# Peptides against a protein of PDB entry 3ZN8, part 54

Target 1, 125 residues: chain A of PDB entry 3ZN8
Amino acid sequence: LEEYDKIQKKMEDVMEGKGKLTLRDVYAQIIALRKMGPLSKVLQHIPGLGIMLPTPSEDQLKIGEEKIRRWLAALNSMTYKELENPNIIDKSRMRRIAEGSGLEVEEVRELLEWYNNMNRLLKMV

## One batch from the design tools (peptide; made by RFdiffusion4, then SolubleMPNN)

Design b2_p17_6_s1 (from b2_p17_6, 8 letters changed)
Fold by OpenDDE base, seed 4:
Structure b2_p17_6_s1 (fold): chain B 125 residues (1-125), chain A 17 residues (1-17)
Amino acid sequence: as target 1 above (125 residues)
Amino acid sequence: EKRQALLQLIYDFLRSE
C-alpha cells in the first residue's frame, strides 16, 4: 500500500507538470497492482474506474490479464535507459525487446503507443 | 473529451492483438 501511494503521488506530480511518466513508473504501478491479486480483483480498487467503465466481462478480464503478462515480459526485456526514456526505443531496440520477451514486434509497438497516449493524456489533465 | 480519451486507452489495452 505504501508503494501504491508513492506511485499515486508520482502520478499527481506528472499531472501537475512536475515530472514525466516513464515506463519504469508504469512497471512499478503494474507490480504494485499485481500484489493485490488478479486483474479482476485489482480493477475494483482503481479509483474512478467504476464510474468511467461498466464492469468488464470475464473475457475482457482474461484479455487484460494476458496483456499485462506480455507487457511485463517486454518491460523486463528493456534496459534501464529505455525504461527511463522510452523515446530512445527505435526499430532496432524494439526488435531486440520483442525477441528477448518472446513477443511480436507489433506487441511491443502497442505497448509504446499506449504509453505515449497515456503520457499525452496526463499532460492534458 | 478527456474521459473519452481515457476510455479509448482502456479499450485499446483490453483489445486483443
Scores: peptide ipSAE 0.323, ipTM 0.816, DockQ to the pose 0.202
Fold by OpenDDE base, seed 3:
Structure b2_p17_6_s1 (fold): chain B 125 residues (1-125), chain A 17 residues (1-17)
Amino acid sequence: as target 1 above (125 residues)
Amino acid sequence: EKRQALLQLIYDFLRSE
């Protein structure tokens, strides 16, 4: 519960322009949400998500669950500096992260792109 | 526009590699 409160406060601060969403925050949120069960259950507890999009198919949920696992591997291969400031991750760092996590560089790039877009979106809310 | 952006993010997340 304490972790949830911390994450919520952080998200609120970011939405108010008082902070920046980091990959550390993303990591913490993923871990916290996964304690609730599989992706299907997690999605049910994200406010507004069920309203914004139709219920994903079973196949989509499987893909999502696998992607979360892969992204966690990438996040676990990042340094603290990279997690706190993802914009420093250049091509060399991406290759290192990919190799360390057993992912393709393109997968790491996709994670970073997703993060950047998410952070931008949250600042606009 | 925010809804569209969110949907795009979710779509991208669920896209198979």
Scores: peptide ipSAE 0.326, ipTM 0.820, DockQ to the pose 0.198; fails the geometry check
Fold by OpenDDE base, seed 5:
Structure b2_p17_6_s1 (fold): chain B 125 residues (1-125), chain A 17 residues (1-17)
Amino acid sequence: as target 1 above (125 residues)
Amino acid sequence: EKRQALLQLIYDFLRSE
């Protein structure tokens, strides 16, 4: 709970323009959320999501769970510098991360694209 | 705008490869 509160404070700072979201933050948040149980239970604890997102099907939840596991593998294959500054990840680094995590390069690219889009959204607040 | 952008990100996350 203490670690979760620290992560939430970081997110609040980002939303207020007082900081930036890194993949280290993403990793920490995923781990904290996973301690709450499966994705279905996690979604119930995200404020405001219930009014914005329709209840996902069982198949959608399974897809989400698998993607989380795969993205965690990718994150575990990144260096500290890459986690703190994902913008330095070029094609060579992306390939290394994919090989180290047992993923396709396209899956790693998708994670990075998601991260970039999230950062853009947070900066608009 | 922000709500729609957030929803799109969530849908993209749940999308199968």
Scores: peptide ipSAE 0.331, ipTM 0.821, DockQ to the pose 0.210; fails the geometry check
Fold by OpenDDE base, seed 1:
Order: sequence, then C-alpha cells, then structure tokens
Structure b2_p17_6_s1 (fold): chain B 125 residues (1-125), chain A 17 residues (1-17)
Amino acid sequence: as target 1 above (125 residues)
Amino acid sequence: EKRQALLQLIYDFLRSE
C-alpha cells in the first residue's frame, strides 16, 4: 500500500509537470499492481475503465499476462541509467536488452513505444 | 479525448501480436 501510494504521488507530479515518468517508475508500478492479482483484477481497479472498456476475452488476458512477464524480463535486463533515462536506449542497447531477456528486438521496441505514448498521455492530462 | 487515448493504449497493449 505504501509503495502504491508513492507511485500515485509520482504520477501526480508527472501530470503536474513536476517530474518525468521513467521506466523505473513503470517497473515499480507493474510490480505493485501485480500484487493485486491477475491483469483482469488490475484493470477493474482503474477508475472509469470498467465502464468504458469492453470486458477483455480470456485469450486477450492471457496474452496480456504473458506480455507483462516478457516486459518485466526486458526491464530486468536494463541498466540503471537506461531505466532512469530510456531515451539513451539506441539500437545497440535495444539488441543487448533483447538478447539478455530472450525477446525479439521488436518486443523491446514495443515496450519503449508504449512507454513514450504513456508519458505523452500523462503530460496531456 | 484523453480517456479515448488511454483506452486506445490499453487496446493496443491487449491486441494479439
């Protein structure tokens, strides 16, 4: 609970332009949310989402859970500097991360693209 | 608009690769 509150405060700071969302923040948030249960349960705790988002199929949830596990592997293969400043991740670093995590380079790229989109979205709020 | 963007992001995450 304490860790989750800390993450929420960080998100508020980012939304107010007082900080930057990093992959370290993403990692911490994923871990905190996963303690609440499966992806389906996590989604239920997001305000407004249950009303606007159609219930994902069981197959979609399985894919999502696997993707989270794979992304965690990628995050675990990143250096502290990369987690704090993902913009330094070039093609060479991306390849290293992919090899270290057993992922395709495209999967690492997808994670980074998701991060960038999330960061932009939070700044818009 | 922001809500729609968030929903799209979640949809993209859940879609099959």
Scores: peptide ipSAE 0.298, ipTM 0.800, DockQ to the pose 0.205

Design b2_p17_6_s2 (from b2_p17_6, 9 letters changed)
Fold by OpenDDE base, seed 2:
Structure b2_p17_6_s2 (fold): chain B 125 residues (1-125), chain A 17 residues (1-17)
Amino acid sequence: as target 1 above (125 residues)
Amino acid sequence: SKRQALLQLIDDFLRSE
Protein backbone atom coordinates (compact mmCIF):
# COMPACT_ATOMS: atom_id res chain seq x y z
CA LEU B 1 0.00 0.00 0.00
CA GLU B 2 2.76 2.39 0.84
CA GLU B 3 4.48 1.74 -2.44
CA TYR B 4 1.28 2.26 -4.34
CA ASP B 5 0.55 5.49 -2.53
CA LYS B 6 3.95 6.84 -3.47
CA ILE B 7 3.39 6.01 -7.09
CA GLN B 8 -0.04 7.54 -7.02
CA LYS B 9 1.34 10.72 -5.56
CA LYS B 10 3.96 10.82 -8.27
CA MET B 11 1.30 10.52 -10.93
CA GLU B 12 -0.75 13.25 -9.34
CA ASP B 13 2.28 15.50 -9.21
CA VAL B 14 2.90 14.92 -12.90
CA MET B 15 -0.70 15.72 -13.66
CA GLU B 16 -0.22 18.98 -11.84
CA GLY B 17 2.88 19.74 -13.87
CA LYS B 18 5.20 18.89 -11.02
CA GLY B 19 7.73 16.57 -12.55
CA LYS B 20 7.82 13.99 -15.28
CA LEU B 21 6.49 10.48 -15.48
CA THR B 22 9.37 8.21 -16.43
CA LEU B 23 9.57 4.58 -17.36
CA ARG B 24 11.01 3.98 -13.94
CA ASP B 25 7.78 5.28 -12.52
CA VAL B 26 5.86 3.05 -14.88
CA TYR B 27 7.95 0.10 -13.79
CA ALA B 28 7.19 0.77 -10.16
CA GLN B 29 3.52 1.15 -10.93
CA ILE B 30 3.40 -2.15 -12.77
CA ILE B 31 5.11 -3.92 -9.91
CA ALA B 32 2.75 -2.39 -7.39
CA LEU B 33 -0.34 -3.24 -9.41
CA ARG B 34 0.91 -6.74 -9.96
CA LYS B 35 1.46 -7.30 -6.27
CA MET B 36 -1.93 -5.94 -5.38
CA GLY B 37 -3.69 -7.92 -8.08
CA PRO B 38 -6.39 -6.77 -10.46
CA LEU B 39 -7.20 -3.09 -10.69
CA SER B 40 -10.48 -3.76 -8.96
CA LYS B 41 -8.60 -4.85 -5.88
CA VAL B 42 -6.28 -1.88 -6.12
CA LEU B 43 -9.15 0.54 -6.37
CA GLN B 44 -10.70 -0.93 -3.26
CA HIS B 45 -7.79 0.50 -1.35
CA ILE B 46 -8.21 3.97 -2.79
CA PRO B 47 -10.62 6.17 -0.89
CA GLY B 48 -13.33 7.70 -3.04
CA LEU B 49 -12.89 5.25 -5.86
CA GLY B 50 -15.84 3.06 -5.04
CA ILE B 51 -16.22 1.98 -8.61
CA MET B 52 -16.42 -1.77 -8.69
CA LEU B 53 -14.63 -3.02 -11.71
CA PRO B 54 -15.45 -6.48 -12.92
CA THR B 55 -13.11 -9.18 -11.79
CA PRO B 56 -11.06 -10.43 -14.69
CA SER B 57 -11.38 -14.03 -15.73
CA GLU B 58 -8.59 -16.49 -15.14
CA ASP B 59 -7.69 -16.28 -18.80
CA GLN B 60 -7.48 -12.52 -18.65
CA LEU B 61 -5.22 -12.77 -15.64
CA LYS B 62 -2.91 -15.12 -17.49
CA ILE B 63 -2.77 -12.83 -20.49
CA GLY B 64 -2.04 -9.91 -18.24
CA GLU B 65 0.68 -11.78 -16.42
CA GLU B 66 2.40 -12.69 -19.66
CA LYS B 67 2.23 -9.14 -20.94
CA ILE B 68 3.59 -7.84 -17.65
CA ARG B 69 6.44 -10.31 -17.87
CA ARG B 70 7.32 -9.14 -21.36
CA TRP B 71 7.11 -5.44 -20.54
CA LEU B 72 9.15 -5.91 -17.40
CA ALA B 73 11.78 -7.70 -19.44
CA ALA B 74 11.95 -4.71 -21.75
CA LEU B 75 12.18 -2.28 -18.86
CA ASN B 76 14.86 -4.38 -17.19
CA SER B 77 16.87 -4.23 -20.40
CA MET B 78 16.92 -0.44 -20.45
CA THR B 79 19.67 1.69 -19.01
CA TYR B 80 18.99 4.05 -16.17
CA LYS B 81 19.35 6.95 -18.57
CA GLU B 82 16.77 5.45 -20.89
CA LEU B 83 14.34 4.79 -18.06
CA GLU B 84 14.62 8.39 -16.92
CA ASN B 85 14.55 9.83 -20.43
CA PRO B 86 12.71 7.48 -22.75
CA ASN B 87 12.81 10.07 -25.51
CA ILE B 88 16.46 9.22 -26.12
CA ILE B 89 15.54 5.69 -27.17
CA ASP B 90 16.21 5.63 -30.88
CA LYS B 91 15.97 2.76 -33.31
CA SER B 92 19.35 1.40 -32.30
CA ARG B 93 18.46 1.46 -28.62
CA MET B 94 15.09 -0.16 -29.30
CA ARG B 95 16.79 -2.98 -31.14
CA ARG B 96 19.24 -3.50 -28.29
CA ILE B 97 16.45 -3.52 -25.74
CA ALA B 98 14.43 -5.94 -27.82
CA GLU B 99 17.36 -8.30 -28.20
CA GLY B 100 18.18 -8.10 -24.53
CA SER B 101 14.63 -8.81 -23.48
CA GLY B 102 13.78 -11.44 -26.05
CA LEU B 103 11.10 -9.23 -27.58
CA GLU B 104 10.40 -7.99 -31.05
CA VAL B 105 11.39 -4.42 -31.80
CA GLU B 106 7.74 -3.69 -32.43
CA GLU B 107 6.88 -4.73 -28.89
CA VAL B 108 9.40 -2.26 -27.51
CA ARG B 109 8.02 0.41 -29.81
CA GLU B 110 4.54 -0.35 -28.58
CA LEU B 111 5.62 0.09 -24.98
CA LEU B 112 7.24 3.42 -25.77
CA GLU B 113 4.22 4.59 -27.70
CA TRP B 114 2.01 3.68 -24.78
CA TYR B 115 4.30 5.61 -22.47
CA ASN B 116 4.23 8.66 -24.71
CA ASN B 117 0.47 8.53 -24.91
CA MET B 118 0.25 8.25 -21.15
CA ASN B 119 2.46 11.27 -20.69
CA ARG B 120 0.45 13.31 -23.14
CA LEU B 121 -2.74 12.31 -21.42
CA LEU B 122 -1.41 13.20 -17.99
CA LYS B 123 -0.37 16.64 -19.15
CA MET B 124 -3.54 17.27 -21.09
CA VAL B 125 -5.99 16.11 -18.49
CA SER A 1 -11.79 11.09 -12.67
CA LYS A 2 -8.42 11.81 -14.21
CA ARG A 3 -6.79 9.41 -11.83
CA GLN A 4 -9.32 6.77 -12.66
CA ALA A 5 -8.78 7.29 -16.34
CA LEU A 6 -5.06 6.81 -15.93
CA LEU A 7 -5.47 3.67 -13.88
CA GLN A 8 -7.91 2.32 -16.40
CA LEU A 9 -5.47 3.03 -19.20
CA ILE A 10 -2.77 1.12 -17.36
CA ASP A 11 -5.12 -1.73 -16.65
CA ASP A 12 -6.25 -1.90 -20.25
CA PHE A 13 -2.67 -1.94 -21.40
CA LEU A 14 -1.68 -4.74 -19.06
CA ARG A 15 -4.65 -6.88 -19.92
CA SER A 16 -4.80 -6.33 -23.63
CA GLU A 17 -3.70 -9.08 -25.97
Scores: peptide ipSAE 0.136, ipTM 0.651, DockQ to the pose 0.378; fails the geometry check
Fold by OpenDDE base, seed 4:
Parts: structure tokens; C-alpha cells; sequence
Structure b2_p17_6_s2 (fold): chain B 125 residues (1-125), chain A 17 residues (1-17)
């Protein structure tokens, strides 16, 4: 829970414009979620969110676990500089990351797109 | 809320096929 609280604080800081969300932060969050179980269970421990997410089915959990594994592989194939500043990841870097992680380039692109969307959301909302 | 939107985005990502 302490680790999660740190992640939450980081997210709050970013939402307030006091920090930058990096892929390192994403990595930490993924790890924390894996330790705590499904996100729905994690959310149950967060008072005041007021959002109840439906409990995922076993199949959805498996899909999620596989996706997490794949994304972690991608993240583990990134350099520190890339994790800290994902914007530097060009096509060449993306290909390297994909090859190093055993993923398709499109999967790495999808991860980066998700990150970018999340980062934009944090800045706009 | 912004926090809720973020969490939803994460959830969608993790649960997306």
C-alpha cells in the first residue's frame, strides 16, 4: 500500500502540473497493480474515487496479465533515457525495443501511443 | 474526475485485447 501511495502521489503531482509522467512511473504502477491484483481491487482501496469498475472475468484477468507481461518486456528493453523521456523514441529505437522484447513494432507503438494519450489527458483534465 | 479518467484509461489498457 505504501508503494501504491507513492504512485498515487506522483499522479496527483502530475495532474497538478508539478511533475512529468514517465514510463518509469508507468512501470512502477504496473508492478504495484500486479502486487495488489486487478485494478478493480486496487480501486476498492482508494477512498473517494467513487467509481466502481466491474470485476473482471477470469479470462479478462488472463488477457490483462499477458498484456502486462508484454508491456513489461517492452519497458525492460528501454534505456533509462527512453524511460525518462519517451519522446526521444523514434522509429529506430522503437524497432530495437521491439526486437529486444520479442514484440511487434506495432505493439511498442501502441504502448507509446497509450502513454502519450495518458500524458495528454493528465495535462488537459 | 481527472483521477478517475486516468484510472479508467489504465484499466482499459490492461483489459484491452
Amino acid sequence: as target 1 above (125 residues)
Amino acid sequence: SKRQALLQLIDDFLRSE
Scores: peptide ipSAE 0.165, ipTM 0.681, DockQ to the pose 0.397; fails the geometry check
Fold by OpenDDE base, seed 1:
Structure b2_p17_6_s2 (fold): chain B 125 residues (1-125), chain A 17 residues (1-17)
Amino acid sequence: as target 1 above (125 residues)
Amino acid sequence: SKRQALLQLIDDFLRSE
C-alpha cells in the first residue's frame, strides 16, 4: 500500500507537469496493483473507471490479464536505462527485449506505444 | 476529449494482437 501511494503521487506529479512517467513507474504500478488480485479487482479500485466505461467482459479481462503477464516479461528484460528512458528503445533494443522475454517484437512495440499514449494523456489532463 | 482518449487507450489495451 505504501508503494501504491508513492505511485499515485508520481502520477499526480506527472499530470501536473512536475515529472514524467517512466516504464519503471509502470512496472512498479503493475506489481502493486497485482497484489490487489485479478484484473477485475484492480479495475474496481481505479477511480472514475466505473463511471467512464462499462464492466469489461470476461474475455476482455482474460486478454488484459495475459497482456499484463507478457508486458511484465518485457519489462523484466529491459535495462535500467531503458526503463527510465523508454525513448532510447530502438529496433535493435526492441528485438533484444523481445528475444529475452519470449515475445514478438510487435508485442514490445505495442507496450511502448501504449506507454507513449499514456504519457500524452496524463500531460493533457 | 480527455475521456475519449482514455477510453481509446483502454480499448487498445484490451484488444488482442
Scores: peptide ipSAE 0.385, ipTM 0.844, DockQ to the pose 0.204
Fold by OpenDDE base, seed 3:
Structure b2_p17_6_s2 (fold): chain B 125 residues (1-125), chain A 17 residues (1-17)
Amino acid sequence: as target 1 above (125 residues)
Amino acid sequence: SKRQALLQLIDDFLRSE
């Protein structure tokens, strides 16, 4: 819950044009989400969302958990500089991260693309 | 709605195969 509050504040700051979302923030968010459980539980802590998301099946939870594990491996293979400034991650860095995490380069690219999309979305809010 | 979209993006990311 504490981690989530920090993430919320960071997201709000980014939405207001104060600073930027980093992969360190993403890491914290993933950890917070794991602690809180399904997104439905996360949404319950956010006033005004009122979103009723269907509870994922057990299989979906397992798939999600595996993906989280893989993404955490990627994040754990990044340098502090990369976590703080993901834009510096070029093809060579991406390959290193993939090799270090046991992932395909495409999986690392997907993570970075997701990050970029999320960051753009936050700035538009 | 944008917050919802962000959360959905996160959810989709975490649950995608």
Scores: peptide ipSAE 0.142, ipTM 0.663, DockQ to the pose 0.350; fails the geometry check

Design b2_p17_6_s3 (from b2_p17_6, 9 letters changed)
Fold by OpenDDE base, seed 1:
Structure b2_p17_6_s3 (fold): chain B 125 residues (1-125), chain A 17 residues (1-17)
Amino acid sequence: as target 1 above (125 residues)
Amino acid sequence: SKKKALLELINEFLRSE
């Protein structure tokens, strides 16, 4: 719960313009979500959403878990500076991160794109 | 209003566990 509160506060701060979402925050969020279990299970506790969300199959859960694992590998291959300032991650850095994590550059790009989208969303709110 | 709604959603999401 404490970790969730921290994540919540961070998100609130970002939305209020008091900070920015970083990949460190993403890392924390991923870890928190993994501790909670499947995202669908969490969403099921939200009234009105649980009934609209299909329960992922076991295969889908495995795929999601693998994706998370891969993203964590990428994050673990980043420097602190990159985690704090993802905008500095250029093609050279992406390649290094990919090589270090055993991922394709496209997978690293996907993570960064997800981050950017999330950050934009939070700023637009 | 969207900000509030999103915050509420996030809060619900985070507090659901």
Scores: peptide ipSAE 0.037, ipTM 0.520, DockQ to the pose 0.115; fails the geometry check
Fold by OpenDDE base, seed 3:
Structure b2_p17_6_s3 (fold): chain B 125 residues (1-125), chain A 17 residues (1-17)
Amino acid sequence: as target 1 above (125 residues)
Amino acid sequence: SKKKALLELINEFLRSE
């Protein structure tokens, strides 16, 4: 429960321009979401944002969960400095993270792009 | 409205436990 409170506070702070989202926050969020159960429980709330998405198949949900698990592997391969300041992650760091996590560099890049997009979104909504 | 929607989504996630 304390994890949820921290996540909420951080998201609110970012939305109010009082801080920025970090990958440590992302990690905490992913862990919290996983504790909720299947990804379907998360996706069912997306329509509340006015986004109509087709209901994913069970296989698609599993693929999504696997992707999240892979992102966790990447996050677990990052240094604390990188988690706190993702902007320092250059190509060399991405390669190291990918190698350490057993992922492709493109998968790490995708995670970072998602992070950057999310951080921008939170600041502009 | 987007802020509200996002906050509601976050809260829904937090309450789903």
Scores: peptide ipSAE 0.053, ipTM 0.536, DockQ to the pose 0.112
Fold by OpenDDE base, seed 5:
Structure b2_p17_6_s3 (fold): chain B 125 residues (1-125), chain A 17 residues (1-17)
Amino acid sequence: as target 1 above (125 residues)
Amino acid sequence: SKKKALLELINEFLRSE
């Protein structure tokens, strides 16, 4: 829970324009989520939200876990500079990361697109 | 709360993948 609180604080700071979300932060979040379980379970403990959130099926959880494992492989194949500044990742870097992680280039692109979308939404809140 | 809003946002993204 302590690690989770740190991640939440970081994201709150980003929402307030006081910081920048990096792929290192994403990595930390993934690790924390794997320890605590699906975020939906965490939200279920929040008063007033538990009734509205569906519980994922076992199959959905397995699919999600596989996706997370693949993203972790990609993240583990990135350099420190890339993790801190994902915007520097060009086509050449993306190909290297894909080859190093055993993934398709498109899967690495998907991770980066997810990251970019997350940052955009956090800034809008 | 900001915390609640943040968690909801994160959850939305995680579910979309």
Scores: peptide ipSAE 0.079, ipTM 0.586, DockQ to the pose 0.335
Fold by OpenDDE base, seed 2:
Structure b2_p17_6_s3 (fold): chain B 125 residues (1-125), chain A 17 residues (1-17)
Amino acid sequence: as target 1 above (125 residues)
Amino acid sequence: SKKKALLELINEFLRSE
């Protein structure tokens, strides 16, 4: 519950322009969501969405879990400075992170792109 | 209005568990 409250407050602050989403926030969110179980089960508790959202197959759930696992590995391979300021992550840093996490550079780039898109979206609302 | 809607969605999501 405490984790959820912190995540909520952070998102509100970002939307109000009082802060920015960091990769530390992303990490916390991922961990919190994993404790809740599969995303599909979480979304089923949202009124109206449970009826409209298809139940993912077992294979889709496995793919999603693997993706999250890989992103967590990348996040765990970042420095504190990088987690707080993802914009400093250049090609050299991405390569180091990829090597440290056992990922391809493209996978690290994908995570960063997802982060950037989410951060922009939150500020746009 | 959009901000409120998004916040409500986030709140519903967070309260699901």
Scores: peptide ipSAE 0.042, ipTM 0.520, DockQ to the pose 0.112

Design b2_p17_6_s4 (from b2_p17_6, 8 letters changed)
Fold by OpenDDE base, seed 4:
Structure b2_p17_6_s4 (fold): chain B 125 residues (1-125), chain A 17 residues (1-17)
Amino acid sequence: as target 1 above (125 residues)
Amino acid sequence: EKKRALLLLINEFLRKE
């Protein structure tokens, strides 16, 4: 509960322009979710998700769980400086992160693109 | 709502698959 409150406050601060979402914040969010159990259990604890999204199939849950696992591997292969300021991640850093995580460079790029899109969205709210 | 941050994370995870 305390970890969720910290993450919520961080999201509120970012929406208010009082901060920036980092990949460290993303990592903390994923870890907090993982403490609730598998993605299937996490989704059950999200009130009104079933109103906004169709109930994911078991296969979609497996895909989502694998994606989370892969992104955690990428995040674990990043330096502290990269986690705090993902904008420094150039092609050389992406390649190193991919090699260190056992991922394709494209998957690391997708994580960074997701992060950038999330930051843009949070600034619009 | 705690829901919204979590939904944004999850929706974006699910949107690209």
Scores: peptide ipSAE 0.078, ipTM 0.634, DockQ to the pose 0.376
Fold by OpenDDE base, seed 5:
Structure b2_p17_6_s4 (fold): chain B 125 residues (1-125), chain A 17 residues (1-17)
Amino acid sequence: as target 1 above (125 residues)
Amino acid sequence: EKKRALLLLINEFLRKE
């Protein structure tokens, strides 16, 4: 709960323009959510999510759970400098991360694209 | 605010590329 509240405060600070979201913040958020149980249990603990998002099917939950597992493997293969400043990840670093995590380079690219889209979204709110 | 930030994170995570 303490780790969760710290991450939420960081997200609020980013939305207010007082900071930036890093992949370290993303990693910590994923770990905090995983401590609550499977993605299905996590979604049940978010008040009003069922109003904003359709209830995912069991197959969609399994796909989401596997995606989380793969992204955690990629994040675990990053250096501290890469987690704090993902914009330094070039083609060579991206290939190393993919090889170290047992992922395709395209899956690492997808994580970085998601991170960039998230940062754009948080700055518009 | 906290709820909105978390919902944005989850929505973007679950978004199909």
Scores: peptide ipSAE 0.066, ipTM 0.615, DockQ to the pose 0.380
Fold by OpenDDE base, seed 2:
Structure b2_p17_6_s4 (fold): chain B 125 residues (1-125), chain A 17 residues (1-17)
Amino acid sequence: as target 1 above (125 residues)
Amino acid sequence: EKKRALLLLINEFLRKE
């Protein structure tokens, strides 16, 4: 409970322009969401999301859960400095993270692109 | 507004389990 309240407050602060979303915040959020159960249950309980998004097929849910697991492996292979300041992650750091996580460099790039897009969207709302 | 509502909803669910 206390961990969830900290994550929420951090997201509210970032939405108000008070602070920066980091990959450490993303990691904490993913771990928190996984404690709620399968992604299928989490998505079914969000009011209004099931009205705007077609109910994902069981196969789409499995693909999404595997993607989250792969992103967690990448995050676990990052240094504290990289988690706090993802903008320092160059091609050499991406390759090290990919090798340490058993992922393709492209999958690490996709995670960083998702983070950059999310951080832009949080500043515009 | 809609994103703040989504965050509040996620938190309300997390507090009920």
Scores: peptide ipSAE 0.033, ipTM 0.554, DockQ to the pose 0.096
Fold by OpenDDE base, seed 3:
Structure b2_p17_6_s4 (fold): chain B 125 residues (1-125), chain A 17 residues (1-17)
Amino acid sequence: as target 1 above (125 residues)
Amino acid sequence: EKKRALLLLINEFLRKE
């Protein structure tokens, strides 16, 4: 819970234009969520989620858990410099990360695209 | 707002391509 609050504060700071979200922040968030248990339990801890979003099917939860697991493998294969400054990740770094994580290069690209989209979204709020 | 950001994150994880 304490790690989760730190990540939420970091997201707020980014929304206020104070700093940027890093892949280290993403890593910390995923770890904090996993400490709360399966994604299904995490969703149950969010009051009013069932009112705002359709309840994910068990299959959607399994797909989400697998995606999170793959992203953790990619993040664990990154250097500290890459986690703090994901924009330095070129094609050569993406290939190394993919090979080190047992992922396709496209899955690493998808993670980076998601990260970039998230940073854009947080700046628009 | 915090809840909305988390919901957006979760929605991106759960989006089926």
Scores: peptide ipSAE 0.074, ipTM 0.623, DockQ to the pose 0.368

Design b2_p17_7_s1 (from b2_p17_7, 11 letters changed)
Fold by OpenDDE base, seed 3:
Structure b2_p17_7_s1 (fold): chain B 125 residues (1-125), chain A 17 residues (1-17)
Amino acid sequence: as target 1 above (125 residues)
Amino acid sequence: EEDQRFFDRLLQYLLSL
């Protein structure tokens, strides 16, 4: 609980523009949420999700769960420096991460693109 | 593409909590 609260405070600071979202922050947040169980259980504990997002179908939950697993594998294959500053991840690093995680390079690229988009959106809030 | 959009929305929400 204490670790989760620290992560939440960090996320709040980022949302307020007081910090930068890193992949370490993303990783920590996902891991904290995963301790609540599978995606279906996590979603049940998120107040207001049903208001902001349509209720996912069973198939969408399966897809989401697999996506989380794959992205966690990629994150687990990154160095501390890469997690803290994803902008240093070049093609060579992407290939290493992909090989280490059992993913396609395109999936690692997708994660990085998602992160960049997310970080831009959070800075606008 | 649809999978990514779903995951994007989900994680945006999760990180905003």
Scores: peptide ipSAE 0.118, ipTM 0.696, DockQ to the pose 0.371
Fold by OpenDDE base, seed 5:
Structure b2_p17_7_s1 (fold): chain B 125 residues (1-125), chain A 17 residues (1-17)
Amino acid sequence: as target 1 above (125 residues)
Amino acid sequence: EEDQRFFDRLLQYLLSL
């Protein structure tokens, strides 16, 4: 609970433009949510989700769960420096991360692209 | 691609809470 509250506060600070979202923050948030159980259980605990997101099918939940597992594998294969400063991740680092996580380089690139897009959106708020 | 967009939106929502 204490760790979750700390992560939430940091996310609020980022949304208010008082901080920078890192991959470490993303990782910590995913882990905190995973403590609630699989994606299906997480969704049940989020108020207002049905208003903001379409109701996922069972197949969509399975795909989402697999995507979370893959991204966690990638994040677990990053160094602390990379998690705190993802912009240092070059092609060589992406390849290492992919090899360490059992992913394709393209999947690691996709995660980084998602992060960059998310960080841009947060800066606009 | 649609499933990917759903996941991205989901994570965006979860991180914005």
Scores: peptide ipSAE 0.105, ipTM 0.677, DockQ to the pose 0.344; fails the geometry check
Fold by OpenDDE base, seed 4:
Structure b2_p17_7_s1 (fold): chain B 125 residues (1-125), chain A 17 residues (1-17)
Amino acid sequence: as target 1 above (125 residues)
Amino acid sequence: EEDQRFFDRLLQYLLSL
């Protein structure tokens, strides 16, 4: 819980323009969440979730848990430079990451697209 | 193994801030 709170505070600082969200920050957040247990248990600790979203079905939880595992595999296959500066990840790097993680290139692209969307949203705050 | 050690060190750094 303490580790999760530290990561949350750092995310808030990034949202306030005190920093830049990198894939290393994303990795750290995922790991902190995983220490709290399965996704079903993690969601119980996210403030406001019960107000913003209906309770997810068991199937939705399984899909989310699988997505987390796959994203961790992708992140574990990235270099330090890529984690720090994800904008350098070109088609060749995506292919290498996919091959190293046992994922499809489209899944690596999906992670990067999600990251880019998050950064765009954070810049609007 | 080297990559794993890097992530462990990075996590430790981030959590120490």
Scores: peptide ipSAE 0.126, ipTM 0.703, DockQ to the pose 0.043
Fold by OpenDDE base, seed 1:
Structure b2_p17_7_s1 (fold): chain B 125 residues (1-125), chain A 17 residues (1-17)
Amino acid sequence: as target 1 above (125 residues)
Amino acid sequence: EEDQRFFDRLLQYLLSL
């Protein structure tokens, strides 16, 4: 619960313009959530999720869990500068991250795209 | 894309709390 509250507070601070969401923040949040267990268990601890959002299927949870693992591998392969400012990640850096994490370049691109979409969402609020 | 949409919705939900 404490981990969840910290994540919420951080997200709220970013939404209020008190900070910027970085990949370092994403990494910290994923690690914090992972302490609660697998994705299925994490989702069970989110109040109102079952009411407001469709419950993911078991297959969707497995895919999500695998994606989190792969994203963590990518994040662990990034430099501090890249985590703090993902905009510096060009094709060369992306390839290095992919090779270092054992992922395809497209998977690293997907993470970055997701991050950019999150930032767009935050700007809309 | 479907799983990406899931994470987008998850974070959107978290941000709405």
Scores: peptide ipSAE 0.155, ipTM 0.710, DockQ to the pose 0.358; fails the geometry check

